# Peptides against a protein of PDB entry 6FRK, part 74

Target 1, 411 residues: chain A of PDB entry 6FRK
Amino acid sequence: NEEVLNAMLKEVCTALLEADVNIKLVKQLRENVKSAIDLEEMASGLNKRKMIQHAVFKELVKLVDPGVKAWTPTKGKQNVIMFVGLQGSGKTTTCSKLAYYYQRKGWKTCLICADTFRAGAFDQLKQNATKARIPFYGSYTEMDPVIIASEGVEKFKNENFEIIIVDTSGRHKQEDSLFEEMLQVANAIQPDNIVYVMDASIGQACEAQAKAFKDKVDVASVIVTKLDGHAKGGGALSAVAATKSPIIFIGTGEHIDDFEPFKTQPFISKLLGMGDIEGLIDKVNELKLDDNEALIEKLKHGQFTLRDMYEQFQNIMKMGPFSQILGMIPGFGTDFMSKGNEQESMARLKKLMTIMDSMNDQELDSTDGAKVFSKQPGRIQRVARGSGVSTRDVQELLTQYTKFAQMVKKM

## One batch from the design tools (peptide; made by RFdiffusion4, then SolubleMPNN)

Design b2_p13_3_s4 (from b2_p13_3, 7 letters changed)
Fold by OpenDDE base, seed 3:
Structure b2_p13_3_s4 (fold): chain B 411 residues (1-411), chain A 13 residues (1-13)
Amino acid sequence: as target 1 above (411 residues)
Amino acid sequence: SLEEFLNILKALM
């Protein structure tokens, strides 16, 4: 029994290391899991695998909890949020995402560009802010980030802004001069929250980077970016461990809406390849897809039309990048979604929708759409010509629909 | 069930 436990723990530890979880945390987790598993309960014929998975899940949840309550902005007050992080971490993009998130919630939000080091930093921030209709401040002539940050914070305080986000310079390397500049800015503006932005794709470097920032500035919150890519998210555990600060948000893509509040349970489920069913439910609920209840009722009755499939493709398209949705579905592991496959999958969905746009209501609303086309092959040729595709592409769509409708009938 | 719906979404992909 102990040999079997040790073998299974070795596999879990290997998978966590491959997920960019720091080796020290993996070792600690292994010992904690060993201490939490009763070997006698494992002998009683309980599913040893489920028991180990549950113990691992509980220990990962504890690793993501720093034991510190996340800072939250106060309504009707001026909340200054300073962003810190390396260049390429997604810091500037994340400032815009956070500003947009609060603006959509009815907060009076603004952005300050105190990045004087990077050429075009202010133009990039201005472009993002303008697209999102977010007020912004910065300078083309002032080179002191302390002056820009101070003037911008004072201006927006006087204008009664509730959320004042300050983007700072990021460097390619941890340099003492960067940390001194960040400390000077922090001392001048006295932020209510300092947010460290971390790129999840840096893997095993996450601990050392997060620690270096925390040792120099009072990081109170973490945002993890690039969780849409090959980043398995294990670096987020390292950031929490090093900063002793909660993850408050995650960046899940390149779009301004690819930003969500951090949830521990969904994140750990995703890290373990269990999927994020709760995050999928929440995302479906946020879209106010009231039309989904009508579809769920049709599905329960074993009815599924080409129109119902079209509406589902529209819903998938509204949910954002296909990678995020797939990454929420259990057993679509991180390996299925290279960034190349997402654009191809979205292009495939759009192609299928374009084929259905050339169908008539009788074809779309038929409870057996494939049989309508099989009885009258001239319909396939009409749809193919109307959508600019081959008759084979229409037949492939009808084959997919038939497989789906057969699954719905078995529900 | 939601799980069956998710399995259906999986089969569409």
Scores: peptide ipSAE 0.015, ipTM 0.503, DockQ to the pose 0.081; fails the geometry check
Fold by OpenDDE base, seed 2:
Order: C-alpha cells, then sequence, then structure tokens
Structure b2_p13_3_s4 (fold): chain B 411 residues (1-411), chain A 13 residues (1-13)
C-alpha cells in the first residue's frame, strides 16, 4: 500500500512540477497528503486514486487560500489602488482590465499613468483607456512618478471618482531603485490597496519574485496574468505563499474583457487537468442561452439537426476565444491549441457556418440531414455553389454532423 | 449533459 501511494504521489508531484508549482510547495504538499491519508482507511476498498486526488485537491486549495480576506472597494468612497510588478507582467494591461471591470459594474473609475521609465507607457495607457472610455491622467513632461501619482490622485478625488488606479513603473529585474520609487509613490498617495501583478509564465521564478515584492512593499492583493497561454498557473501558489495575499483576479487573454474574479475551485481543477466544468456552465449560463434548455431537451430525445449544430457554433463563437472554452473541458490539455490552431479553428467553424447558410429549412430542420443530402446529391452541388466551397467540403460537414447525431443518439 | 456535449465537440475538432 505504501509503495502504491508513493508511486501515485510521484506522478502527482511530477504533474505539479510540470505545472510550474514550486518544488518546496510540492514537497510540503506531498508530506501533508501523506499525513492526511490514513493507510488504514485506504484498506477499506475505497478507490485509492480518488482518495489521493481528493487529498491533493484539498491541500492545493489550502495553498491558494492565504487565510486573509481580500480587500474590496467601498461604494461611494475614493478607493486608491496602486499596481506593482515587473515589466512584461501585464501590469499596464491589467490596470485597464480592472478599471473596465469596475466601470461595467457601475463604478466611477479612472487610470493614472505613473510609469515615467518606459517610453510610450502613457500613450499605451491612453489608448487602452480611450477605447474603454475610462478617464485617465498622466504626463509627457513630468519625470517624477510621485508628482504624477499625487496630482492624478488629487484630481480624481476632487472629481469624486470611486476607483482610482495608479500604474507604476515596472523593471526587468528586482532593482532596489524600483522598490524605492514604489515606496515613495505609496507614501505620497496612501493607497487603500497595493496589487502585485504576476506573470504565470515565469514558472519557478514566481516565488522569488513575489517574495522580493512583499519584502519591500505592502502587497495586499495578487493578480495573475497570462493564464491563456501554456502556463498551468502553478506560479500562483508561489505568489500566495510568498505574499500571504489573496489572488483577486486572473488575466485570461489579451482583450480588455479577458479578466475574471479569481475562483479557487476552478483554478485548482484546471491546474490538475480536471478542467473547469463549473466555470464553463457559468459561462454558458451567463450567455442567456434560453435556447440551451430547448437544446438539452432535444439532446435528451436523441434529436439533433443541422440547425441545432449551427446554433451551437454560434454559441461557441459568442463564448469568446475557443482556447478558453477548450481549456475548460476535462482532458483538453493546453497543448491541443497552439495560438495558430485557434484562428484556424475559428476559421473552420466560420466556414462550416457559411456552408450551412446556403442550406434550406428542409435541410437544416431534418432530424437526419445527411440522409436528405444522400437521397438527393444535387443538394450538395447547390450548397457547394451557394457557399463557394467544394462538394467535398459539404460532404465533410455532413460527415461531421452524422458523427454528432450518432453520439447524441447514444446520450 | 453539457459535459457529454463538450466531449462530442471534442471528438469533432
Amino acid sequence: as target 1 above (411 residues)
Amino acid sequence: SLEEFLNILKALM
């Protein structure tokens, strides 16, 4: 029993290391899981694999929970939020995403660019803010970030802004001069919250980076970025462990709306490759797919039409980047969609929809659309001509539809 | 289930 436990824990530890979980945290987790598993209870015929997975999941949940309540802004008050983080962490983009998130929730939000170090920082912030219709402040001539931050915060306090976000300079390395500048800005503006922005793609460096920030500035919140990429997010555990601060949001892409509140359970499920079925259900429910009940009812009856398939392709296109949707499905590893494959997959879906746009209602609403086309091959040629595709492309669509309809009949 | 539907989508991609 101990050998089997050790073998399974070795596989889990390997998978966590491949997910960029820090080696010290993986060792601690292994010891905690070993201590939590009563070897006598494993003798009682329980699925040993499920028990170990549950113990691992429970210990990972504890590692993401700092035991500290996240800071939340107070409605009708001025809330100053200072952003800190390395250059290339996605800090400036995340400032805009957070401002946009609160603006959409009906908060009076603004952005301050106190990054005087990076050429074009203010232009980039101004472009993002203008696209989102978010008020902004910054300077092309002032070089002191303390002056810019102080003037901007005072201006927006006087204008009764509720969310005042201050973007600071990022550096490529942990430089004492950067931390001193951050402290000077923090002392001048007296922020209600300091948000550390961390890139999930830096892997094992997350602990050392997060610790260096926490040791120099009073980090109270963490935002993890680049969780759309190959980064499995194991660095987020290191950030929480080092900062003792909660993850409040995650960045899931390059768009201003690729930003969501952090949820512990979905994140750990994704980290373990279990998928995010709950987040996918939530995302599907947020789309007000009243048509989903009708679809689920048709699926329960083993009925699936070409129109039902078309409507599902429309729904998939409304859910956003297909990589995010697939990354929520259990057993779709991040490896299946290279960034090149996402645009190609969306182009394929759009091509299939264009073929279906050339079909008539009798073809679309048939409970066996493939049989309608097989009985009258002239329909394939009509649809091919109407959509500007080959007869082979139409046959491939009908073959895919037939596979779907056969799987639906087995549900 | 939505999970089964997504598994079907998986088999077609």
Scores: peptide ipSAE 0.014, ipTM 0.503, DockQ to the pose 0.080
Fold by OpenDDE base, seed 4:
Structure b2_p13_3_s4 (fold): chain B 411 residues (1-411), chain A 13 residues (1-13)
Amino acid sequence: as target 1 above (411 residues)
Amino acid sequence: SLEEFLNILKALM
């Protein structure tokens, strides 16, 4: 039994290391999991795999919890949020994403570009802010980030902005000059929150980077970026461990909407390859898709129509970039998350919907839609002509529907 | 469940 436990823990530890979880955290997790597992309960014939998975999940949840309550902005107050992080961390993009997030929630939001070091930083911020209709401040002539930050914060305070986001300079390397600049800016503007932005793709370097920032500035929140890529997010655990600060948001793509509040359980589920079912439920609920309860109830009764499939494809298309939705579905491999596959997958869904748009209500609402078409092959030819596709494409759709309906009947 | 539904969607894609 101990050998089996040690073998399974070795596999989990390997998978966590491959997910960019810091080796020290993986070792600690292994010890904690080993201590949390009752070997006597494992001997009693309990599903050893489920027990280990639950223990691993529970310990990963603890690693993401810094034991500190996340800072939240106060409505009707002027909340100054300073962003810190290396160049290439996605900091500037994340400032715009956060501003846009709060703007969509009905907060009066603005952006300040205090990045005087990077040529075109202000132009980039201005472009992003203008596209999102977010008010912005910066200078083409002022070189002191303290002056820009102070003037911008004062301006937006006087204009009664509720969320004032300050983007600072990012360096390619951790330099004492960068940290002194960040401290000077922080001292001048007195931020209510300092957000460290970290790139998840830096892997094992996440701990050292996050620690270096925390040792120099009072990081109170973490945002993890580039979780849409090959990064499994293990670096997020390293950031929490190093900063002792909660992850408040994650960046899940390049679009301004590819930004969400951090949720511990969905994130750990995704990290373990269990999928983000909760995040999918939340995203579906945010869309106010009232029809989901009716669909779930039909599915419980083993009823599934071509219309139910069409409505579900509409729901998938409404949920945003198909790559993100697929990345929420358990065990869609990383290859399905490639941008090239997204356009093709969306085109495929749109093609399937176009085929179904050429179906009649009797065909769409039949509990045995495939049998309706099999009994009258002329329907396939009609639908194919109506949708401008081959009879084969319609048959492939009906084959997919039949597979789905058979799975629903087994549920 | 939504999970089971997603697993089915996954099997179709």
Scores: peptide ipSAE 0.016, ipTM 0.499, DockQ to the pose 0.078
Fold by OpenDDE base, seed 5:
Structure b2_p13_3_s4 (fold): chain B 411 residues (1-411), chain A 13 residues (1-13)
Amino acid sequence: as target 1 above (411 residues)
Amino acid sequence: SLEEFLNILKALM
């Protein structure tokens, strides 16, 4: 029994280390899980594997919970949010994502560029803000970030903005001059929240970096970026442990919409490779895919048409980057979609949809679409000509559809 | 399930 427990704990510890979880946290988790199970084995003859999984999950949930309630903006008030973080952390992009998130929720949001150090910082912020129709402030001539931040905050307070986001200078390394500048800006604007932006790809460096920021400025929130890459997010646990501050959002890609509220349960499930079923359900619900209930009902009845497949491809295209959707499914980690594979997969979906756009309603709405084409081969030639593809490409689509429809009939 | 549906989609891609 103890050997089986130790073997399972070793596998979990290895997986957590491969997910960039700090070695100290992994050791502590192992000790806590062992102690929890040793106490429960004395009490009940329950399924040991489920107990170990539940104990591991429960201890990981404790590691991402700092015991501090996340700051939330107050509606109808001016909320000043200062962003801090290293250069290349995705800080400037994350400012725009957060502003856009609140704007879509009906908040009056704005952006201030107080990054005077990086050439083109203001142009980058201006481009992102303009694309999202977010008001912005900055200077091409003022070099003091304290002046820019103060003037921008005052301007937007006077204009009754509710969410005032201040982007600050980043550095490639922890520099004392950066921390002094951040303190001067923080003292001048008196932010309601200081957000530390961390790149998930920095792995084991997350703890030391997060601690260095918390030791200098009153970090109250963490945002983790680049969770669309090879980073499994284990560095986020290190940031929470070091800052004692909650993760409030995650950046899941390069698009302005690739930004989600942090949820503990889905994050831990994903970290363990169990998938993010809840986040997938929530994302499906946020898209108002009311048509998914109708699909689920059709699927339960073993009915699946080419039109139903087309509508699902449209839904996937609306859900955003396919890599994110794939990364939410259990057993398919982030490794399955390199950045090259996402564009190729989206191009493949678009090609399949273009073939289906050349089909007629009788072909699309048939519960046996493949048989409609097999009975009248002239349909394949028509669709191929209409979509500018080979007859082979149409046959491959029909073969894929047939496999899909057969799986649906078994569901 | 939605998971099974998405696994089927992955098998098609």
Scores: peptide ipSAE 0.016, ipTM 0.509, DockQ to the pose 0.080

Design b2_p13_4_s1 (from b2_p13_4, 9 letters changed)
Fold by OpenDDE base, seed 5:
Structure b2_p13_4_s1 (fold): chain B 411 residues (1-411), chain A 13 residues (1-13)
Amino acid sequence: as target 1 above (411 residues)
Amino acid sequence: NVLLLNILKLLSE
């Protein structure tokens, strides 16, 4: 029994290390799981695998919980949020994402660019803010970030802004001058929350970087970025351990909407390759796909048209990055789609939709669309010409449709 | 939901 437990724990520990979880945390987790599992209860015929999985899940939930309540802004007050982090962490983009998140929730939000070190920082912030219709402040002439931050905070306080986000200078390396500048800005503006932005793709370096920031400034919140990439999220556990601060949001892509509140249970489920069914349900509900009652009714009757398939492709494109959606499905690991495969998959979807845009209503609304095309081969040639594709590409689409329609008939 | 999962699966193949 102990040998079986040790073998299963070795597999889990290997998977966590491959997910960029810090070696110290993996060792601690292994010891905690061993202490939590009664070997006598395992002998009584309980599903050993389920018990170990549950124990591992429970200990990972504890590792991501710092035991500190996340800071939340107070409605009708002026909440100053200072962002800190290395250059390339996605800090500036994350400032815009957070501002946009609160704006969509009906908060009066603004952005301040106190990054005087990077010549293009203010232009980048201005572009992002303008696209999102978020008020912004910065200077092309003032070089002191303390002056810019102080003036911007005062301006937006006087204008009764509720969420005042301050972006600071990043560096490529941990430099003492950066930390001194951040401390001077923090002392001048007295932020209600200091947010450390961390790139999940830095893997094992997450602990040392997060600790260096926490040792210099009072980091109270963490945002993890680039969780759409090859980053399996294990670095997030290292950030929580080092900062003793909660993860409040995650960045899940390049779009301004690729930003969500951190949820412990879905995150740990995804980290273990169990998928995120809850997050998938939430995304489906946010799309107001409730108009799928008609589709659900058709599906219950084993009816599925090319138009129904087209509408589902539109829904998939609205859910965001295809890699993220797949990563929410149990058994589809985060590695299943490299960054190259996401663009290729989206291009494939768009190509299929372009072929269907050249179909007529009789073809799209037929319950046996493949048979309509097989009876009149001239339709395939017309659609191919209309969409600028080969007749083979149209036949491949019809083959895919037929596979879907057969699955629906078996449901 | 199941249909969406099946579509996603087929697009990943």
Scores: peptide ipSAE 0.025, ipTM 0.633, DockQ to the pose 0.067
Fold by OpenDDE base, seed 4:
Structure b2_p13_4_s1 (fold): chain B 411 residues (1-411), chain A 13 residues (1-13)
Amino acid sequence: as target 1 above (411 residues)
Amino acid sequence: NVLLLNILKLLSE
């Protein structure tokens, strides 16, 4: 029994290391899992795999919990949020994402660019902020980030902004001069929250980076970026361990909407390849798809039309990057869709929708759309010509529809 | 929800 446990733990430890979980954390997790597993219960014929998975899940949840409550902004107050992090961490983009998140929640939100080190930092922030209709402040002439941050914070305080986000300079390396600048900015503006932005793709370097920031600046919150596609998220555990600060949000892509509140359970489930069904349900619910009840009722009756398929494709396209959505499905590992495959998959979906745009209501609303086309082959040729595709492409669509309709009948 | 998952599954194949 101990040999079986050790073998299974070795597999889990290997998978966690491959997920960029720090080796020290993996070792600690291994010992904690061993101590939490009752060997006597394992002997009694319980599903050993399920017990180990549950123990691993529980210990990973503990590793993501710093034991401190996340800071939350106070409504009707002026909340100053200072961002810190290296260049390329996605800090500037994350400032805009956070601002947009709060703006969508009905907070009076603004952005300050105190990055004087990077040429074009203010232009980039201005472009992002303008696109999102977020008020912004910065300077083209002032070189002192303390002055810019102080003036910007004062301005937006006087204008009764509730969320005041300050983007600071990021450098490519941890330099004492950067940390001194961050401390000077922090002392001048007295932020209510200091957010460390970390790139999840840096893997094993996450611990050392997060620690270096925490040792110099009073980091109170963490945002992990680039959790889209290939980043397995193991660096998030390292960030929490090093900063002793909660992850408050995650960046899941390049779009301003690719930003969500951190949820421990879904995150750990996804990290273990168990999928994120809850997050998928939440995304579906956020779409406010009024016709979900009508669709569910049709599905209960085994009815599925080409229009129903088209609507589902529209819903998929609204959920964001296809790689993220697939990564929420159990059994679709993070590796299943390379970034290249995402664009191709979206192009494929768009092509299928374009074919369906050339269909008539009789074809779209038929409970047996494939049979409508099979009875009158001239419809395939019409749709093919209308959509600028081959008759084969239309037949492939109808074949996919038939597979879906058969799956619905088995539900 | 389950249909969407199954559609996504079939699109990934």
Scores: peptide ipSAE 0.024, ipTM 0.634, DockQ to the pose 0.064
Fold by OpenDDE base, seed 2:
Structure b2_p13_4_s1 (fold): chain B 411 residues (1-411), chain A 13 residues (1-13)
Amino acid sequence: as target 1 above (411 residues)
Amino acid sequence: NVLLLNILKLLSE
């Protein structure tokens, strides 16, 4: 029994290391799981695999929980939020994402660019802020980030802004000069929250980076970025362990909307390859798919048209990156679609939609669209010519439709 | 939405 436990724990530890979980945390997790598993209860015929998975899940949840309540802004007050992090962590993009998040929630939000080190930092922030219609402050001539931050905070306080986000300079490495600059800015503006932005894609370096920031600056919140890539998010555990600060948000892509509140359970489920069914349901529900009831009723009756398939393709395109959606499905690991396959899959989806745009209402609304085309092959040639594709491409679409319609009939 | 999951599954094949 102990050998079986050790073998299963070795597999889990290997998978966690492959997920960029820090080796010290994996070792501690293994010890905690061993201590939590009663070997006598394992003898009683309980599914040993489920028991180990549950123990691992519980211990990972504890590693993500710092035991500290996340700071939250107070409505109707001036809340100053200072961002800190290395260059390339996604800090500047994350400032814009957070500002946009609060703006969409009806907060009076603004952005301050106190990054004087990076050429074009203010232009980048200005472009992002302008696209999102977020008020911004910065300078092209002032080189002291303390002056810019102080003037910007004072301006937006006087204008009764509720959320005042200050972006600071990043560096490529942990440098004492960067930490001194951050401390000077923090002392001048007296932020209500200091947010550390961490890139999840740096893997095992997450611990050392997060520790270096926490040792120098009073980090109170963490945002983890680049969770859309091959980064399995194990670095997030290292950030929490080092900073003793909660993860408040995650960045899941390059778009301003690729930003969500951190949820512990879905995150750990995804990290373990269990998927995020709850997050998928939430995304499906946030899509005001007003027509979902009508579709569900059709599906209950085993009816599925080419139009219904087209509408589902539109819904998939609205959900964002296809790789992220697949990563929410149990058994579809994050690696299932390489970045190359995502663009190809989206191009394929758009091609299928373009073919359907050349179909008529009789073809689209038929309960057996494939049979309509099989009875009158001239329709295939018409649609092929109208959409600029081969007759084979139209036949492949009809074959896919038939597979979907058969799945619906089995539901 | 089981249909969406099935569509996603077929698009991944």
Scores: peptide ipSAE 0.024, ipTM 0.620, DockQ to the pose 0.069
Fold by OpenDDE base, seed 3:
Structure b2_p13_4_s1 (fold): chain B 411 residues (1-411), chain A 13 residues (1-13)
Amino acid sequence: as target 1 above (411 residues)
Amino acid sequence: NVLLLNILKLLSE
C-alpha cells in the first residue's frame, strides 16, 4: 500500500512540476498529502486514486490561500489601485481589464498612465481606455512618474472617481531603479491596494519574480495573466507563496472581457485537469442564452436541425476563447488547445457558419438534416458556390452535423 | 448544458 501511494504521489508530483508548480511547493505538498492519508483507510478498499486526488486537491487549495483576506474597494470612496509588474506581464492590458470590470459594475472608474519609461505607453493606455470609454490621465511631456501619478490621482479624487487605477513602468528584468521608482510612486499616491501582475507563462521563474516584488513593494494583491490554454497555472501557486497575497483576478485571454475574479476551486480543478463544469455553467448562464430552453425541448424530442447547430456555434463564439471553454471540460487538459489550435478552431467554426449562411431556410430547418442534401446533390453545389468553398467542405459540414444529430438522439 | 459539452468535444476532435 505504501509503494502504491508513493508511485501515485510520484505521478502527481511529476504532473505538478510539469504544470510549473515550484519544486519546493511540490515537495511540501507531497509530505502534507502523505501525512493526511491514513494508510488504514487506504487498506479498506476505498478508491485509493480518489483519496489521493482529494488529498492533493485539498493541499493545492491551501497553497492558493495566503490566509489574508483580499482587499476590496469601498463604495463612495476614492480607491487608488497601483499596478506593478514586469514589462510583458500584461500589466497595462490588465489595468484596462480591471477598469472595464469595475465600470461594468457601475463604479466610476479611471486610468492613469505613470509609465514614462516605455515609448508609446500613454498612447497604448489611451487607446485601450478610449475603446472601453474609460476616463484616463497621462502626459506626453512629463517624464517623472511621481508627478504624473500624483496629478492624476488628485484630479480624479477631485472629480469623485471611485476606482483610480495607476499603471506604472515595467522593466524587462528586475532592476533596483524600477523598485525605487515604484516606491516613490507608492509613497506619493498612497495606494489603497498594490496589485502585482504576473505572467503565468514564465513557469519556474514565478517564485523568484514574485518574491523580488514583495520584498521591495507592499504587494497586497496578485493578478495572474496569460492563463489562456498554455499557462498551466502552477506559477500562480508560486506567486501566492512568495507574496503571501491573494490572487484577486485572472487574465484568461487577449480580449478586455477575458478577465474574471479568481475562484480557488475552479482554478485548482482546472490545474488538475478535472475541468470547471461550474464555471462553464456560470459562463453559459451569464450569456443569458434564453433560447437554450427551446433547444433543450427540441433535443428531448430528438430534433436537431442545421439551424440548431448554427445557433450553438453562435453561442460557442459568444462564450469567448475556445481554449477556455475546452479547458473547462473534464478530460480536455490544458495541452489540448495550443494557441494555434484555438485560432484554427475558431476559424473552422466561422467557416462552418459561413457555409450555413449560404443555406436556405428549408435546408436549415429541415428535420431530415443532411438527407435533404443527399436527396438533392444540387443543393451542395449551390451552397458551395454561395459560400466560396468546395463541395467537399459542404459534405464535411453535413458529416459533422450528422455526428451531432446522432449524439443528440442518444441523449 | 450537456449538448454544449458534447458539441465542444466534437469540435475538439
Scores: peptide ipSAE 0.023, ipTM 0.630, DockQ to the pose 0.067

